# Designs tried in a protein design run: peptides against a protein of PDB entry 7BDX. Part 317

Target 1, 212 residues: chain A of PDB entry 7BDX
Amino acid sequence: EMGAAACTLLWGVSSSEEVVKAILGGDKALKFFSITGQTMESFVKSLDGDVQELDSDESQFVFALAGIVTNVAAIACGREFLVNSSRVLLDTILQLLGDLKPGQCTKLKVLMLMSLYNVSINLKGLKYISESPGFIPLLWWLLSDPDAEVCLHVLRLVQSVVLEPEVFSKSASEFRSSLPLQRILAMSKSRNPRLQTAAQELLEDLRTLEHN

## One batch from the design tools (peptide; made by RFdiffusion4, then SolubleMPNN)

Design b2_p28_8_s4 (from b2_p28_8, 17 letters changed)
Fold by OpenDDE base, seed 1:
Structure b2_p28_8_s4 (fold): chain B 212 residues (1-212), chain C 212 residues (1-212), chain A 28 residues (1-28)
Amino acid sequence: as target 1 above (212 residues)
Amino acid sequence: as target 1 above (212 residues)
Amino acid sequence: KEKEKRLLSRERRAALIAEEAERARAAL
């Protein structure tokens, strides 16, 4: 309980750039983010495929941790810190996204995907995550999720890859051969306006790449 | 472990006024400070009079909590919040200071006393804590501590009472009858320069009140 | 210029996402 409450407060205040700088300017940041990955991993492993009690203290604790990582990654110095000093955490997030089933831990998936998207703003971060083993299959696995918010954040991450020629060129063959085009087309017709827009924009970006 | 790490980060960033405002501007503040009191109380009750392992994760967690309360009380809006909305926490801190033996949990005592001193900057806060049952006996109990830092913070809190005529008048008879003058005089001769100065200043303030 | 506009758009999206993560807390 108390740990979850403290993490929740820390997550709230971490929306400020000055707070992110203060966290990273301290000697405790490395330890915190190291333990964060382990804690998130332990939580996902404990789910045994059962229905997650979303309202549990443990869930709230892990959501707060993922929220903190997201807010840190929203800031330039935070992205630099994660990509330089916390690569294990990024690897853990990618692993956990693969371990979770479609429809499982939706809120956690969204937060983790948001953190990866924020990391992808940094070219070094985008290179690192896109060069991770099984990254493209992972994107398609996540895009099979029934949740519109999960799919939205996957599409945004895919767009980040597609919009960077230096990154896209390395995976272009695998990307083109495995692209779930029918799934993306279905999303472009979604009743969710955010998902619809993201899918349409990605389809336009892909068409532009075929003509160049 | 993870809870202690999160609390430690929150403690560090709570040194900023903007962070204190952000904590208090959220809907989670009341819950956090309610659970904080309970957590600190549970820790003190678990000590069974044994030697506290100062370096334990549990100790570090409780120190971080007390540090957060101290930093909140350092800010005007934080004092107002504590005195208006978290009186139970203030009552808990006073109770825990009474439950701890001389020489026991010195670092926790110092942090709790610092928080009460910060609260005493607000006249409403000073009134509230000084009107708490057994407040004067508690001050003398704490002043019997062998630790110079504990005694220093007690003397500062006593000075806050003595310097406010509206507050001092209510307790002046009890204060004069129970004052451990010999103990304060001994502190005025301490080799610790901070303790020495605080004891000398308090003795001067007391002399001024006898002449008025 | 276009890369910079896209980067600025992404950074603005990251800030909005950070705020949305905080607002998503109001639903959590």
Scores: peptide ipSAE 0.019, ipTM 0.771, DockQ to the pose 0.049
Fold by OpenDDE base, seed 4:
Structure b2_p28_8_s4 (fold): chain B 212 residues (1-212), chain C 212 residues (1-212), chain A 28 residues (1-28)
Amino acid sequence: as target 1 above (212 residues)
Amino acid sequence: as target 1 above (212 residues)
Amino acid sequence: KEKEKRLLSRERRAALIAEEAERARAAL
């Protein structure tokens, strides 16, 4: 309880750039983000057996941790920290997104995808995550999720790859061969306006690349 | 471990006024500070039996909690919140300062005394804590602590009472009759410059009151 | 256009993170 409450407050205040700078300016940041990854991993591993209540203190704690990572990644210095000093955490997030089943821990998936999307704003971060083994299959697996918010954040991450020619060129063959075009087209007709817009924008970006 | 790390980061960032405002502006503040008091109390109650290592995750967590309370009390809106909405936490801090033996959990005592000192900047806060049953005996008991930092923060809290005529008048008889003058005089000769200064200032303030 | 889309994406991202942080608080 108390840990989850403290972590939730930390998540809340981490929406400020100055708070992110304060978090990262301390000598505790490295240890914190290392333990964050381990804690998130332990939580996801515990899901395969016990029906953990989505509203448990532990789940709330992990959501807050993922939220903190997202908020840190929203800031330029936070992205630089993550891609330079917390690569293991990024690897963990990618792994956990692969370990969670479709429909499982949707809120956590959204937060983790938001964090990766924020990291993808940095070219070094985008290079790192896109060069991770199984990254393209992971995107398509996540895009098969029935949750519109999961799919939205996947489309945004895909767009980050597509909009970076240097990164896209390395995976262009695999990307083109495995692209779930029909799924993206279906999303462009979604009644969810955010998902619809993201799918439309991605389709426009893809069309632009086919003509080049 | 993770809870202590998150709480430590929250403590670190709570040194900012804007962060304190963000903590208190959320709907989670009341619950957080309620659980804070309970957590601190549970920790202190656990000390009477088990030799808890001072460096345990639990002790670090409680230190961070006390630090957060101190940082909140350092800000005007934070003091107002504590004296209006978290009186039970203030009662708990006063109680725990009485429950801890001389030399026991010195760091926690210092942090709790710092929080009460910060609260004492607000007249409403000073009234509340000084009207607490056993407040004057508690101050003298804490002033008997062999730790110079404990004694320093006790002297500062005593000074807050002495410098507020409205508050001092209510307890002046008990205060004068129980004042450990010889102990304060000894502290005014301390080799610790901070303790020496605090004791000297308090002696000056007391002399000013004897002439009025 | 791409740089501008990334900048607009950043501002929208910060707002989305703040809003989801608020929604995640609402679940507590």
Scores: peptide ipSAE 0.019, ipTM 0.766, DockQ to the pose 0.048; fails the geometry check
Fold by OpenDDE base, seed 5:
Structure b2_p28_8_s4 (fold): chain B 212 residues (1-212), chain C 212 residues (1-212), chain A 28 residues (1-28)
Amino acid sequence: as target 1 above (212 residues)
Amino acid sequence: as target 1 above (212 residues)
Amino acid sequence: KEKEKRLLSRERRAALIAEEAERARAAL
């Protein structure tokens, strides 16, 4: 309980750039993000048995952790920190996104995908994430999620790859061969306006790349 | 572990006034400080049996909690919050300071005393604390601590009472009758310069009150 | 110029996502 409450407050205040700088300026940041990855991994592994109530202190704690990572990654110095000093956390997020089944832990997936998207704003971050083993299959696995918000954030991450020629060129063959085009086309007709727009924009970006 | 790490980061960033405002501006503040008191109480009660290593995650967590309370109390809006909305936490801090033996949990005592001192900057806070049952005996109990830092912060709190005529006049009889004058005189000769100065200043303040 | 505009657009999207993460908390 107390840990979840403290972490929830830390997540709230981490929306401030100055707070992110303060977190990263301390000697505790490395340890915190190391333990964050371990805690998130332990939580996801615990789900295979018990129906952990989404409203449990443990769930709230892990959501707050993922929220903190997202807020840190929203800031340039935070992205630099994660990509330079906390790569294991990024690897953990990628792994956990792969381990979770479609429809499982939707809120956590969304937060983790938001963090990866924020990291992908940085070319170094995008390179690191996109060069991760199984990254492209992971994107398509996540696009199989029935949740529109999960799919939205996957499409945004895909767009980040497509919009960066230096990154896209390395994986273009695998990307084109495995692209779930019919799924993306279906999403472009979604009743969810955010998902619809993201899918339409991505389809336009893909068409532009075929003509170039 | 993770809770202690998160709470430690929250403590670090709570040194900022803007972060304190952000903590208090949320709907989670009341719950957080309620659980804080409970957690601190549980920790102190657990000490009667096991030699809890001072470096345990639990100890670090409680220290961080006490640090957060101290930082919140350093700010005007934080003092107002504690005195208006979290009086139970103040009562808990006073109780725990009474329950701890001389030389026991020195660091925690120091942090709790710092928080009470910060609360005492506000007249309403000082009134509340000083009107607590057994407050004067508690001060003298704490002055029996062998630790110079504990004694320093007790003397500072005593000074806050002495410097406020409206507060001091209510308890002046009990204060004068129970004052451990010889102990304070001994502290005025301490090799610890901070303790020495605080004891000297308090003795001067007391002399001024005898002449008025 | 276009790269800078895309970077600025991405950074603005990152800040919006940070706010969305807080809003997702209010829904918990």
Scores: peptide ipSAE 0.019, ipTM 0.767, DockQ to the pose 0.047; fails the geometry check
Fold by OpenDDE base, seed 3:
Structure b2_p28_8_s4 (fold): chain B 212 residues (1-212), chain C 212 residues (1-212), chain A 28 residues (1-28)
Amino acid sequence: as target 1 above (212 residues)
Amino acid sequence: as target 1 above (212 residues)
Amino acid sequence: KEKEKRLLSRERRAALIAEEAERARAAL
């Protein structure tokens, strides 16, 4: 309980750029984000066994950790820190997103996807995550999720790749050959307006890339 | 480890008034400070048994919690919150300061004493803590500590009482009858300049009160 | 046009991140 409460407060205050700068300006940031990755990994590995109640203190703790990472990645200096000094955390997030089944730990997936999206705002961050082994298959695995919010954040991450020619050119062949077009087309007809818009915009961006 | 790391970061960022306002502006503050008191109490109760290594993750966690409380109490809105909405935490801090032996958990004592001193900046806070049962005996118990920093913060808290006539008048008889004058006189000769100054100033304040 | 779409996409991304950070605050 206390750990989850402390992490939840830290998550809440990390929405400020000033707080992110304060976190990163200290000598504890590296250790914190290293242990964060380990904690998240341990939690996800525990899910395959006992039905951990999603509302448990442990779940709340891990959600808060993912929220903190997301909020750090929302800030320019935070992205720089993660991409330069916490690559193992990014690798862990990518791994965990692959280890989770469709419909499993939706809230955690959303937060982790948001963190990766925020990292992808920097060209260096986008390069790093997109060059990870199995990145394109991972996107499609995640896009198979029944949750509209998971799918939304996947589409946003896909858009980040598509809109960066230097990154897209490296994966363009694999991307085109494995693109779940029917799934994206189905999402463009979603009743969720955010998902609908994101799918429509991505389809427009893809069409623009085929004509050039 | 992770809980201690998160609390340590929260402690570090709580040095900002903006962060204190953010902590208190949320709906989680009451719960957090309630659990904080319970956690600190559980830790101190565990000390009488197994020799908990003072450098353990648990110790670091509790130190960070005490640090957060201290930083909250350093801000006007934080003092108001603690005195109005977290009185049980103040009661717990007073209790734990009484339960600890001279020379035991010095770092924690210092942080807790600093928090009480910060609370005492508000007249309402000073009234609340000074009207606690056994408050005067507690001050003298703490002043018996071999640690100069513990003694310094006790003297500062005693000064806060002495300099407030409305508060001092209620305890003046007990205060005068139980005052460890020889101990304070010895501290006025300390090689620690901060302790020396605090003891000298307190002796001057006490002399001023005897002539009026 | 493409740079402007990227800037608008980045500004929309920043606004969505701010709104999602606000929603992350609201989900808290």
Scores: peptide ipSAE 0.019, ipTM 0.768, DockQ to the pose 0.038

## One batch from the design tools (peptide; made by RFdiffusion4, then SolubleMPNN)

Design b2_p29_1_s1 (from b2_p29_1, 15 letters changed)
Fold by OpenDDE base, seed 3:
Structure b2_p29_1_s1 (fold): chain B 212 residues (1-212), chain C 212 residues (1-212), chain A 29 residues (1-29)
Amino acid sequence: as target 1 above (212 residues)
Amino acid sequence: as target 1 above (212 residues)
Amino acid sequence: SLMDELFEKTEKNVEKAEENRYLDNIKNL
């Protein structure tokens, strides 16, 4: 209970850039983000047995951790910190996104995808996550999710890869060979306008890359 | 571990007035401070058996909670919140200061005394804590502590009572009858300059009140 | 819920991060 409450408050205040700078300016930032990865991993590993209610204190705690990571990654210095000093946390987030089944822990997946998207704003971050083993298969695994918000944030992350020539050139062969085109085309017809737009834009970006 | 890390970061950032406003502006502030009191109480009650190492994750967690309360009480809106909406937390802090033996949990006592001192800056807060049952005996119990920082913060809290005529007039009879004058005189000769000064100032304030 | 409010605030921070994308690209140059 108390841990979830404290972490939830920290999540709320981490929406401020000055708070993110204060978090990162402290000697405890490295330890905090190290334990964050371990805590999220332990939680996801515990899910294989008990359908923990999404509203449990443990779930709220892990959501708050993922929210803090996302808010830190929303700031330029936060992205730099994560990419330089918390790569293991990024690896953990990628792993956990792979370990979770479609429709499982939707809110946590969205927060983790938001964090990776924010990291992808940094070219060094985008290079790091896109060069991760199984990154392209992971994107397609996540794109099989029934949740529109999960799929939206996956498409945004895919777009970040496609729009960066230095990154896309390294993955272009695997990307083109494994692209779930029919799934993306189905999303471009979604009733969710955000998902529809993201899928349409990605299809336009991909068409532009086939003509070059 | 993770709870202590999150709470420690929240403590660090709560030194900002804007962060305190953000903490209090959320619907979860009431819940957070309610659970804070319960958590501190549970920790202090657990100490009767095991000499928990002062550097335990649990101790660090509780220290961070007390630090957050102190930082909230450092801000005008935070004092108003505590005095209006978190009186049970103030009662808990007073209780825990009574339950702890001299020399026990010195760092926690200092943080709790700092929080009460910050609350005492608000006249309504000072009235509330000074009208608490056993408040005067509690001050003298705490002044028996061998720790100079505990005694310093007790003397500062005593001074806040003495300097406020509306508060002092209500307690003046009990205060005068129970005043550990020899202990305060001993502190006025302390090698700790902060403790020495605080004891000297309080003795001067008390002399001024005897001549009126 | 507060979780929803915090989620929405976090989502708005993603949007702000995207608006600031050009600032990160300048630092990596």
Scores: peptide ipSAE 0.306, ipTM 0.817, DockQ to the pose 0.246
Fold by OpenDDE base, seed 1:
Structure b2_p29_1_s1 (fold): chain B 212 residues (1-212), chain C 212 residues (1-212), chain A 29 residues (1-29)
Amino acid sequence: as target 1 above (212 residues)
Amino acid sequence: as target 1 above (212 residues)
Amino acid sequence: SLMDELFEKTEKNVEKAEENRYLDNIKNL
């Protein structure tokens, strides 16, 4: 209980840039983000056996951790910190997104995808995550999720890769050969207006890249 | 481990007034401070049996909680919140200061005494803690501690009572009858300059009140 | 819920980060 309460308060206050700067200006930031990755990994490993209720203190604690990482990555100095000093945490987030089954831990997936999207605003961050082994297969695995919010945040991350020519050129062959075009076309007809718009924009961006 | 890391970060950032305002502006503040008292009480109750090493993750977590309370009480709106909405936490801090033996949990005692001192800056806070049953005996119990920092913070809290005529008048008879004058005189000769000064100032304030 | 409120605040921070994308790329050049 108390750990979840403290972590939830830290998540709430981390919405401020000044608080993110205070977190990162401390000598404890490295240790905190290292243990964050381990804690998230331990939680995901526990899900294969016990149906941990999505509302447990442990799940709320891990959601708050993912929320803190997302809020840190929302700030320029936070992105720079994660990319330079917490690469293991980024590797862990990528791994956990692969380990989670479609429909499993939806809220956690959305928070982790938001954190990766925020990191992708930094060109070094985008290079780092897109050069991760199995990154393109991971995006397609995540797009198979039945959840519209998961799919929306995957499409936004795909768009971050597509809009960066230096990054896209390195993966363009694999991307074009494995693109789940039928899935993206189905999303462009979604009743969810945010998902529909994101899928339409991505299809327009992809068409522009094929004609160049 | 992770709970202690999160709580320690929250303690560090709570040194900012803006962070204290953000903590208090959330709907979670009441729940957090309620669970804080329970967690501190559970920790102190565990000390009678198992020699929990002073450097355990649990002790560090509880120190961080006491540090957060102290930092919240350092801000005017934080004092007002504690006095109006978290009286149970103040009662718990007073109780735990009584339950701890001389020389036991010195760092925790200092943090708790600092929090009470900060609350005592608010006249309603000073009234509330000084009207607590057994408050004067508690001060003398704490002044029996062999630790100079514990004794220093007790003397500062005693001075807060002495310097407020409206509060002091209600307890003046009990205070004068039980005052450990020999102990305070011994502290006024301490080799610790901070303790020496605080004991000298208190003795001067007490002399001024006897001549009025 | 309180988790939903924090989620919405986090989502708003993602949108603010996107608005600043261009400024971030200029500072790292």
Scores: peptide ipSAE 0.306, ipTM 0.816, DockQ to the pose 0.225
Fold by OpenDDE base, seed 2:
Structure b2_p29_1_s1 (fold): chain B 212 residues (1-212), chain C 212 residues (1-212), chain A 29 residues (1-29)
Amino acid sequence: as target 1 above (212 residues)
Amino acid sequence: as target 1 above (212 residues)
Amino acid sequence: SLMDELFEKTEKNVEKAEENRYLDNIKNL
């Protein structure tokens, strides 16, 4: 209980840029993010047997950790820190997104995808994530999720790749050959306005890239 | 480990007034400080059997909690919150200061005494603490500690009582009858400059009150 | 829930980070 309460408060206050700078300016930031990755990994590995209630103290703790990572990545210095000093955490997030089944731990997936999206605002971060082994298959695996918020944040991450010519050019052949076009077209007809818009924008960006 | 790391980061960032306001502005502040008191109490009660290494993750976690309380009490709104909404935490800190033996958990005692001193800056806080059952005996028990930093922070808390006529007048008879004058006189001759100064100032303030 | 409130605050931080994307691109130039 107390650990989850402390971590939840840290998540809430990490929405401030000054708090993110204070977290990163301390000698303990590296250790904190290292243990964060290990804790998230241990939690996801424990799910293969027991229906951990999504409202458990452990779930709340891991959600708060993912929220802290997302809020750190929302700041330019936080993105630079993660990309330079906490690459193992980014690798862990990518791994865990692959290990989680469609419909499993939706809120955690959304937070992890938000963190990767924030990291992708940094060109070094986008390069690092997109050059990860199995990144393109992972995007399509995640787009198979029945959850609209998971799919929305995957589409946003795909858009971050498509909008960066240097990154897109490296994987353009694999991207085009494996693109789940029918799934994205189905999302562009979603009743969820946010998902519908994101799928339409991505389809427009992809069409623009085919004509250039 | 992870809980102690998160709590330690929260302690570090709680040195900011804006972070203290953010902690207190959330609906979880009451729950956090309630569990804080229980966690500190459980830790102190566990010490009666096992030599918990002062550098354990559990010790670090409880030190971080005491540090957070101290930093919250350093801010005017934090003092008002503790005195109005978290009195049980103040009662717990007073109890734990009595339960700890002389020389036991020196760093924790110092943090708890710092938190009480910060609360004592608020007149309502000073009234609340000084009207606690056994407060005067507790001060003298704590002054029996061999540690100079414990004694220093006790002397500062005694000075907060002595400097407030409305508070001092309520307990002046008990205070005068039980005052460990020889112990305070010994501290005024300490080789520790901070302890020496605090003991000298208190002896001057006490002499001024005897002449008025 | 507070978890939902913190989630919404985190989502708003993603939106703000996106609005500031141009600032990161200028620093990498």
Scores: peptide ipSAE 0.305, ipTM 0.816, DockQ to the pose 0.225
Fold by OpenDDE base, seed 5:
Structure b2_p29_1_s1 (fold): chain B 212 residues (1-212), chain C 212 residues (1-212), chain A 29 residues (1-29)
Amino acid sequence: as target 1 above (212 residues)
Amino acid sequence: as target 1 above (212 residues)
Amino acid sequence: SLMDELFEKTEKNVEKAEENRYLDNIKNL
């Protein structure tokens, strides 16, 4: 209870850039983000048995942790910190996104994908996550999710890779060979306007890259 | 572990006025401070048996909670919030200061006394705590502590009562009859310059009140 | 819910992060 309440308050205040700077300016930031990864991993590993109630103190605590990571990654100094000093946390987020089944922990997936998207604004961050083992298969695994918000944030992360020539060139062969084109085309016809737009834009970006 | 890390970060960032406003602006502030009191009470009640290691995650968590309360009380809106909406937490802090033995949990006592001192800057807060049952006996119990920092913060809280005529007049008879004058005189000769000064100033304030 | 409010605030921070993309490019110069 108290941990979830404290972590939820920390999530709320971490929407401020000055709070992100204060979090990172303390000697405890490294320890906090290390334990964050371990805590998120422990939670996801616990899901294989008991139907953890989504409203549990543990679920709220882990959502708040993912929210804090996302808000830290929303700030340039936070992205630089995560990419330079918390790579194990990024690896953990990528792993947990792979361990979660389609439709499982949708809100947590969205927060984790938002954090990776924010990290992808940093060229070093985009390079790091895109060069991670199994990154391209992970994108397609996540794109198989029935949830429109999960798929939207996957498409946004795919777009950040496609729009960076230095990054896309390294994975272009694997990307082209594994591209779930029919799934993306189906999303371009979605009733969700955000998902529809993101899928259309990605298809336009991909067409532009095939002609160059 | 993670709760203590999150709470410690929240403590660190709560030194900012904007963070205090953000903590209080959320619908969870009341719940957070309610659970804070319960958590601090649970910790102090657990001390009667096992030598809780001062460096335990639980101790660090409770210290961070007391630090957050202190930082919230350092801000005018935070004092007003505590006095109007979290009186049970103030009652809990007063109770826990009574339950702790001299020399026990020194750092926690200092943080709790700092929080009460910060609350005492608000006239409503000073009235509330000074009108609490057993407040004057509690001050003398705390002044029996061997720790100079505990005694310093007790003297500062006593001074805030003495300097407010409306508050002091209500307790003046009990205060004069129970005053540990020899203890305060001994503190005025302390090798700790902060304790020495605080004891001298209080003795001067008391002399001024005897002549009026 | 407060979780939904915090989620929405976090979404708005993702949008603001995109607006501030230029700040990351300055450190690579």
Scores: peptide ipSAE 0.307, ipTM 0.817, DockQ to the pose 0.267

